# Designs tried in a protein design run: peptides against a protein of PDB entry 6NYY. Part 109

Target 1, 212 residues: chain A of PDB entry 6NYY
Amino acid sequence: KHFEQAIERVIGGLEKKTQVLQPEEKKTVAYHEAGHAVAGWYLEHADPLLKVSIIPRGKGLGYAQYLPKEQYLYTKEQLLDRMCMTLGGRVSEEIFFGRITTGAQDDLRKVTQSAYAQIVQFGMNEKVGQISFDLPRQGDMVLEKPYSEATARLIDDEVRILINDAYKRTVALLTEKKADVEKVALLLLEKEVLDKNDMVELLGPRPFAEKS
Target 2, 212 residues: chain A of PDB entry 6NYY as posed
Amino acid sequence: KHFEQAIERVIGGLEKKTQVLQPEEKKTVAYHQAGHAVAGWYLEHADPLLKVSIIPRGKGLGYAQYLPKEQYLYTKEQLLDRMCMTLGGRVSEEIFFGRITTGAQDDLRKVTQSAYAQIVQFGMNEKVGQISFDLPRQGDMVLEKPYSEATARLIDDEVRILINDAYKRTVALLTEKKADVEKVALLLLEKEVLDKNDMVELLGPRPFAEKS

## One batch from the design tools (peptide; made by RFdiffusion4, then SolubleMPNN)

Design b2_p21_2_s4 (from b2_p21_2, 8 letters changed)
Fold by OpenDDE base, seed 2:
Structure b2_p21_2_s4 (fold): chain B 212 residues (1-212), chain A 21 residues (1-21)
Amino acid sequence: as target 1 above (212 residues)
Amino acid sequence: SFSNFDDSWVDDLLNNKVKVE
């Protein structure tokens, strides 16, 4: 319990007990987090879900925690699944509400960063090729891009394609698993916090062997 | 953003390249 709480604090920050979400907002958060949870559950290369919460904390209104794997090398497929998992919240909102919210801002940022990294740092895009450039970090002097404007445009296009592909994949997955997303969301609205056992009870065992 | 998705992997992904250099 103490260890879990410590992890929760690190990931979610301090619980904001004073933050009262409107019922519709809470519903949105529940479905958003359910989207992450279910996407992660059914994506092979996603990390195993540990906890999902819609209790507001310092860093957000809800969160999904996953058991991080000590992994230093990622395949393109693994990164795609992680992108899909990250998009799960936004996609869930779209599927269930037909609208998007600002709640996925950080998710989109992460997906964007991952996509750029895949293309310009890891050389994972065939059109862009086997190139590796450092992405400017926040605060770094934007040095002259080591590539042409044409290459920059190509990179941007391929980033969009990659993100869109991940998005479509996530839409397909969560549409297929729509009932599961709803089950998780409804249970979240009831319990506010779900753990792995709750997910197993709802969805059955995760179809992918947990790499111990 | 209302969601704190455990995205530490992204940071790790981005940072691991920095550590190798």
Scores: peptide ipSAE 0.051, ipTM 0.666, DockQ to the pose 0.490; fails the geometry check
Fold by OpenDDE base, seed 3:
Structure b2_p21_2_s4 (fold): chain B 212 residues (1-212), chain A 21 residues (1-21)
Amino acid sequence: as target 1 above (212 residues)
Amino acid sequence: SFSNFDDSWVDDLLNNKVKVE
């Protein structure tokens, strides 16, 4: 118990007891986090969910904690599933509320960054080809792009396609599992924090064998 | 931002260029 709390403090920061979310905002967060949780539950290459919370901590209004695997090599399929999991919150909001909130901005940023990395660093796109360019980090002087403007446009187009594909996949998944998303969201609104056991009780065992 | 998603994997993905030395 004390060890888990210590880990939670390190990962989640201090509970901001002072941020009282309005009921509608809390509902939005619950469905957003439920989207992440359910997407991660049913995507093979997503990390196993450890905890999901709608208690505001640090800069976030909610969080999902996953067991990070020390994985150094990722396949295209694995990266796609991770993108889908990351889009789960945004997609859940769309399915249940028909609106976009600013809450998914960081998720979209991460998905965008991952998509660019896949195309320009890992050579995972057939149209762009087996290329590997270092992406400038935020704050690095934009060095001369090692590719033409035509290639830049192609990259941008293929990034958009990849993100849209991940988005569509996530929409399909969470639409199929809509009842599960709602169950998780409702239970989050009741308990504010769910663990892996709560998820197993609610959804059944995760359909993928934990690689021991 | 709503989710402090443990994005460590994205950072690791982007940064792990370093350790395969």
Scores: peptide ipSAE 0.043, ipTM 0.658, DockQ to the pose 0.476; fails the geometry check
Fold by OpenDDE base, seed 5:
Structure b2_p21_2_s4 (fold): chain B 212 residues (1-212), chain A 21 residues (1-21)
Amino acid sequence: as target 1 above (212 residues)
Amino acid sequence: SFSNFDDSWVDDLLNNKVKVE
């Protein structure tokens, strides 16, 4: 318990026990986190879920912890699954509530950054081609883009396509697994924190072999 | 944002490219 709390503090920050979420907000968070958890569970290249919580910590109202793998090389397919997992919260909100909240802002930011990186840094888009440009870092003067305005538009279009494809894939997955998302969300509302064993009990073993 | 999704992989992805240069 103490060790887990220490890890949680490092990852999520200090537990905000004083932040009482309204029941509706807590429900939204539960379904959001359940979306991440279930997407990660059923995506081959997603990291295995270790813990999911709806206890507010630091800047977040909930979090999911995954087993970190020291991976230095990613395929396009692996990045897509990770994007889908990241979109799982937003997609869950849409499926269950028919509305979206601001809670997915950071998720969308991360997905956007990943998409741009895939296209302009990793050369993973056939239309844009085998190019690699440095993305402007926060605080760097927007150096003149080393490509034409036409190329810029193409990049923007292909980024949108990639994100939309990831979104659609996530919608399809979580729609298929809607009952599982609900099970996880309901149990989160009861226990506030779930671990891998809880997920196995609810959903069965993860369908992908844990790479030893 | 209420989700702390450990997307450290994105940061790692973006940062590791900087290290290999």
Scores: peptide ipSAE 0.067, ipTM 0.671, DockQ to the pose 0.487; fails the geometry check
Fold by OpenDDE base, seed 4:
Structure b2_p21_2_s4 (fold): chain B 212 residues (1-212), chain A 21 residues (1-21)
Amino acid sequence: as target 1 above (212 residues)
Amino acid sequence: SFSNFDDSWVDDLLNNKVKVE
């Protein structure tokens, strides 16, 4: 319990016990987090879920915690699965509520950053080619783009394509697993916090071997 | 933002390029 709390504090900050979510908001958060959890469960290259919570912490209304892998190299396929996992919350909201909320803003930011990195830094896009440019870091002077406007447009287009592909993949997955998302969401609404064992009980063993 | 999703991988991804140089 103490160790879990310590990890939770690191990830989410201090519990905001005073933050009372409206029932509908809490429901939205539950389905959002369930989307992340289920996507991560059924994506091979996603990290194993450790914990999912709808207890507000810090700036977040909920969170999903995954076992970090000491992985330094990522394949395009691995990055796609991680993008899908990251989109799981937004996609769940779309599937269950037919609407999107601002709750996925950070997820979209992360997905966007990953997509640009794949295309611009890692050369993972065939149309853009085997190029690698540094992306401006936070706090770095906006250096002039080392590529043409035509290349910039191509990059932007391919980023959108990549994100849309990840989105579609996530929609397909969570639509297939819609009942599982609902089970997780409903249990979250009851327990507020689920661990790996709860997920195994609900969904069965994760279909991928945990590469520890 | 609703979720503090573990996104450490994104940061790692973006930062790993710096380590390889």
Scores: peptide ipSAE 0.061, ipTM 0.662, DockQ to the pose 0.519; fails the geometry check

Design b2_p21_3_s1 (from b2_p21_3, 10 letters changed)
Fold by OpenDDE base, seed 2:
Structure b2_p21_3_s1 (fold): chain B 212 residues (1-212), chain A 21 residues (1-21)
Amino acid sequence: as target 1 above (212 residues)
Amino acid sequence: SFSNSSSPSIEELIEKGVRFV
C-alpha cells in the first residue's frame, strides 16, 4: 500500500509533463499496450500486470506496472516468455495496423540485450556453447573481444534467431488472442487506465496460479 | 531540516516493475 501510493505519486507528478497525443497516436499506444498486457496475461513466466495506462508520463507515451517476482535465477523458458511479453507491443502494431512505429525502440533494445546476455553471459545457446563473457558497458573502451571474428558472427546470427523465434511465438499468441487484444485496446481508449480487475473482467482469471 | 523525501527516480520505478512506453 504505502509503496504503491509512492509510485502513484511519482507517476502522477510526471503527468504535469503530459504530451498531447494526436488521436491516431493515442490509438497506436492503446493497441501497443494491449499487446503487452495480453501477452503477459497468457505467458506463464511473464510478470503479472497490476496497472496499464495510455496517459503520457515523463518520456513515455504510456506506462504499465507489474508485480515483480523476487527471483534471482531464470531459466531459458522464463527468459523467452519475458522476451515475448516485451515484443507484444510491436506485434500488436503489426497485426492491427500493418505498420511498425518507433514506439518499440526501447522494447527492441531490451530484447536485444536479453538475447546477447543469454548467448554470451549465461551459456544458453548450444551452438555458441558454455561461454560467459562480460558485455561491454556503455562508456567502456571496446576491449579486445575474448573471441574470434568467426565466433562474433556466430553470436550475431544466434541472437537474431533467438529474437525471431520469440517474435514468431508472440505473433502466434496474439493472433490467437486477437479479439482479447482489441477488447483491452478499446477499453484503454475509453478509460485511459486499466487495473488487474478490469483485465479479469475482460479476459477471465489469469490462467496461471499466482506464485504466493 | 526538511527531510527531502527523495522521490523515486525513473530508474528506481523501472526496478520496481514500472515500464514506460
Scores: peptide ipSAE 0.367, ipTM 0.730, DockQ to the pose 0.052
Fold by OpenDDE base, seed 5:
Structure b2_p21_3_s1 (fold): chain B 212 residues (1-212), chain A 21 residues (1-21)
Amino acid sequence: as target 1 above (212 residues)
Amino acid sequence: SFSNSSSPSIEELIEKGVRFV
């Protein structure tokens, strides 16, 4: 309660009444957010949606609030589902508009970071092997990579494979659930804000038991 | 003493599951 109210106050305070989105941009945002919402709904290891809004807030054209699980250990499967949910916006735009926008920049950054972390920090790739290197943080001196150029190329190739696999999985999911994405997007355009109850009314109960 | 509830940072909101579009 107190934390949710604090989040709502901060998000509410970020409301820029001055950013009037053009109807086409608002439509793009609605379908983008619907893609995330539906992907997260049907992916077991995605964080459940609490709220989604297409009302511009702060620097964003909208926002979504999820209930993060207090989880410290992630499997490859869990990380893949999280990547797919993160790609849901981009994939929705492609499915519905046949075009991609800049709206997925932060999503692609997150997916890229996750893919690199899986391969070079968590040792989750069989070709690269059981290695763990600290990824340079923004602003760290580019320490000489402790691995060869050949290993660097292998890492880059395996990162692309992993991201492409997540992308294809997301395309398959949202293509199957295309009607659900459209229902959510249309309701977002009408209400501008949806909660978990709206999602349950549209899609039915989330098919994964909330671990109480 | 009204505890100035320090408004969570954007980073803190992101950590708490808020995504901005």
Scores: peptide ipSAE 0.376, ipTM 0.738, DockQ to the pose 0.052
Fold by OpenDDE base, seed 3:
Structure b2_p21_3_s1 (fold): chain B 212 residues (1-212), chain A 21 residues (1-21)
Amino acid sequence: as target 1 above (212 residues)
Amino acid sequence: SFSNSSSPSIEELIEKGVRFV
């Protein structure tokens, strides 16, 4: 309660009333956020949605608040669901508009980082094998890769496969749930802010037991 | 002493599950 109220006050204070989105941009954002929200609702290992807003805040065109799980160890399945949720915005744009925007740049960056980490840090890819290398940090000199150019190409190929698999899974999910994405997007355009209760009213209870 | 409730930073909000779009 006190922490949630503190978060709301901070987010409320970030309201830049000066960024008026054009109606078409606002529509794109609503469907993008609806894609994330619906993907997260129907993916077991996604973080539960608490709130979503299409009111511009700070540098963002909106925000979403999730209840993060206190989890330190992730399975390959859990990481895949998180990748799918992260792709939900881009996939929604494709399904509803037949076009993609720059709005998913940060999502694609996160998915790319997760895919590389799974393959070269966590050893989660059978073709690459049980290897673990530190990924170069932004600004670190590209240290000589501890692997051959052939291994580098294999890593790049397996990263693309993993991302494409996550993308296809997200397309299948949001195509099945297309009517739910539409309901969420339309309600976002009306209310500009949705909470967990609005999502329950639209979609029914989240099909996964919240660990109390 | 009124502890100035230091408003959480944007970074702290992100760590607490806020995603800016």
Scores: peptide ipSAE 0.377, ipTM 0.733, DockQ to the pose 0.049
Fold by OpenDDE base, seed 1:
Structure b2_p21_3_s1 (fold): chain B 212 residues (1-212), chain A 21 residues (1-21)
Amino acid sequence: as target 1 above (212 residues)
Amino acid sequence: SFSNSSSPSIEELIEKGVRFV
């Protein structure tokens, strides 16, 4: 409660009343956020949505707040569900508009980072094997890769496969739940802010037991 | 004594599950 209120105060203070989204942009954002929300609702290992807003905040066109899990160890399945939730916005745009926007740039960055980390830090890929090395930080002149060019190509291929698998899984889910994505998007366009209770009213209870 | 509860940084908000769109 106190932390949520603190978050709301900070986010509220970031309100840029000057950024008026065009109706089509607002619609795109609503469907994008609905994609994340619905994917998170129906993926067991995704973080549940607490709040979503399409009111511009700071440099963003909106925000979403999730309940983070106090979890430090993730399985491959858990990371996949998180990737799928992160792709939910892009996938929703594709399903509803047949076009993609720049709005998913940060989501794609996060998915890309997760995929690389799974393969090159966590050893979660059978072809690449049980290897772990640090990802180059922005600005480090990586003079020598700690792996061969053949390994580099293999990593790049397996990253692409992993992301594509997550993407396909998300497409399948949000296609099945297309009506739910639309309900959430339409309500989001009406209210501009949704919470967990709105999601329960629209979609029913989340099909996963909240780990108390 | 207004405890200046230091408003969480944007980074802290992101770590706590806030995504800006």
Scores: peptide ipSAE 0.376, ipTM 0.733, DockQ to the pose 0.052

Design b2_p21_3_s2 (from b2_p21_3, 9 letters changed)
Fold by OpenDDE base, seed 5:
Structure b2_p21_3_s2 (fold): chain B 212 residues (1-212), chain A 21 residues (1-21)
Amino acid sequence: as target 1 above (212 residues)
Amino acid sequence: SFSNSSEPSIFELIEKGVKFV
């Protein structure tokens, strides 16, 4: 118990016991987290889920912990699956509630960053080509872009296409697995915290061999 | 416009295996 709490504190920050979520808000969080969990479960290149929680902590209303793969090189396909997993929360909200919340802001930021990196750092887009530019960090004064305005527009368009493709893929997946998302969400509302074993009991073994 | 935040990159977050919502 103490060791697990220490790990959770390091990962998720301090538990906000004083933050009382309204029942409807807690429900939204549960379905949001369930969307991430289920997307990650059924995407081959997503990291395996270790823990998911709807207990509010310093950085959010819920969190998920994954087992990172010892991987230094990522394929375009792997990055796409990671984007889909990251979109799982937003997509779940859309499927179940027909609305979107601010809870996905960080997810959208991450997806956007990944898409730009794929296109302008890794050269993974055929239209933009084999280019690699350093992305400015927040707060860096970008005086001049190393590319034309036409190229900038092309990049923006291709980023949007990539994100939309990931979104559509996630919608298709979670629509197919809608019953599984609901099972996970309901169990989260009951237990507040799920581990890998809970997920296996609920959904069966993950379809992809986990490299332990 | 590059939406780079001062926050850890997606890659850094992946390496840590942590996702916050």
Scores: peptide ipSAE 0.027, ipTM 0.598, DockQ to the pose 0.087
Fold by OpenDDE base, seed 2:
Structure b2_p21_3_s2 (fold): chain B 212 residues (1-212), chain A 21 residues (1-21)
Amino acid sequence: as target 1 above (212 residues)
Amino acid sequence: SFSNSSEPSIFELIEKGVKFV
C-alpha cells in the first residue's frame, strides 16, 4: 500500500482531494478510462494494464498505468495498437454517451504525434515513402520544410488516414467489447482504482501472452 | 504542418507507461 501510493505520487502527482468530480463527470472519466483499459486488454501489441484510476491527480482526472515493454524497436502494427489503445477513452465516450469531451485532448495529441512520427520519421507510409525528417517542436523556427508543399499535403492526408483507421479499429473493438467496457467502468465507479487482477476477474485472462 | 510539443518523444511516452486524462 505505501509503496503503491509512493509510485502513484511519483507518477500521477498528489491526489487533488479538493477536486470533487460531479457524478456525471466521474461517470464520464470512468467510461473513458474503461475504454483505454479494455482496448489495451484486447489489443495484442498494447502494453499490459497495471492500474487504472479515476481519482483526480495533478495531471488529470484519471490515469492508467501500463507495464512498458522493454522494447527498443516498434513495428507499424505495434504502433497502430498503441494508437488504438490511446483512442480507447474517446471512443468509449462516443459509444456510451454519444458525445465527446475535452478529456481526450492529450490522447488525440499523442495519437497525432505518433501518426506523424510513423510517416515522417520512421518512413512507415508507402505513399510518402521511406523518408525521415525531424518533426518541428513547438517553438522551433522551421524556416524551410525539407520537402515540397505537395509532400506536406500528402503527409497531412496520410496522417489523417492513419488516425482514422486507428479510430475505426478502436470503434470496432470497443463496440464488440461494449459489455466489458461497461463492466470496467462500473467497477471503477465503485472502487475508483482497479489493478490487473480486477481486470482478470472481470474480463478473464488477457488473451495475449505477456512477454516476460 | 503539425508542431510537436517540446516534450515528449513517442518513445518517452511509451517508456513512461502512464496515461493521464
Scores: peptide ipSAE 0.032, ipTM 0.584, DockQ to the pose 0.083; fails the geometry check
Fold by OpenDDE base, seed 3:
Structure b2_p21_3_s2 (fold): chain B 212 residues (1-212), chain A 21 residues (1-21)
Amino acid sequence: as target 1 above (212 residues)
Amino acid sequence: SFSNSSEPSIFELIEKGVKFV
């Protein structure tokens, strides 16, 4: 108990007890987090969910804790599933509320970064080809791109295609699992924090073997 | 304009096992 609380404090920062979300905002967060949780549950290459919370903490309105895989090499399929899981919050908001919020800004940033990395660092796109170059870091003045403006446009187009494909995949998944998203969201609104056992009780065992 | 925010890379976030959503 004390050790888990210590880890939660280290991970989540200080609970901002002062940020009382309005009931409607809390509902939005619950469905957003449920979208991530359910997407991660049913995507083979997503990391196993350990905890999900809608208690606001210094870095966000909700958080999910996953069991990290000690993995240094990622396949295109693994990266796609991770993108889908990351889009799960936005997709859930769209499915349940017919609107999008600013809550997915960080998710969209992460998805965008992943898509660019796949195309320009890992050479995972057939149209762009077997290229690898470093993405600019914050504060780096990219004076010269190692590719033409035509290639830049191609990269941008292929990034959009990849993100849209991940989005569509996530929409299909969470539409199929809509009832599960709602179950998780409703339980989050009640308990504020769910663990792996709560998820198993709601959804059944994760359909993918945990790599021991 | 790639505004690379000083935020940890996707890989760093994955390695930490904690995703702020």
Scores: peptide ipSAE 0.030, ipTM 0.594, DockQ to the pose 0.089; fails the geometry check
Fold by OpenDDE base, seed 4:
Structure b2_p21_3_s2 (fold): chain B 212 residues (1-212), chain A 21 residues (1-21)
Amino acid sequence: as target 1 above (212 residues)
Amino acid sequence: SFSNSSEPSIFELIEKGVKFV
């Protein structure tokens, strides 16, 4: 318990015990986090789920914590699965509620950043080509972009395509696993916090061998 | 807001690229 709380504090910040979510908001959070959890469960290259919580923390209303792989090199496929996992919350909201909330803002930001990096830093897009441009760091003088306006438009288009593809993949996955998302969400509403064992009990063992 | 937390995550490795204006 104390160790878990310490990890939670590091990841989520301080628990906002005073923040009482309305039942409908709590439901939204539960399904959002269930979307992340289930997407991560069934995506091969996603990190293994450690914990999912709908207890409000300093950084958000809920979170899914994953065990990071000790991996420094990522494939395009791995990055795609991570994008899909990141989109899982938003997609779950769409599937179950037919609406989108502001809750996915950070997820969309992360996905956008990942997509952009894949295309302009990692050279992972065939249309843009084998290019690698350093993105300005936060606080660096914004230098002029090292590529043409035509290339910039192409990048923007390909970023959108990549995100859309990840989104569609996530929709397909969570639609297939809709019942599992529901189960996780309902259990979250009951327990507020789930761990890997809860997920195994609910969904069975994760279908991918955890690379230890 | 919601958080999808993995530490370290690939997103942490991606320098927060400010889009070239």
Scores: peptide ipSAE 0.015, ipTM 0.538, DockQ to the pose 0.268

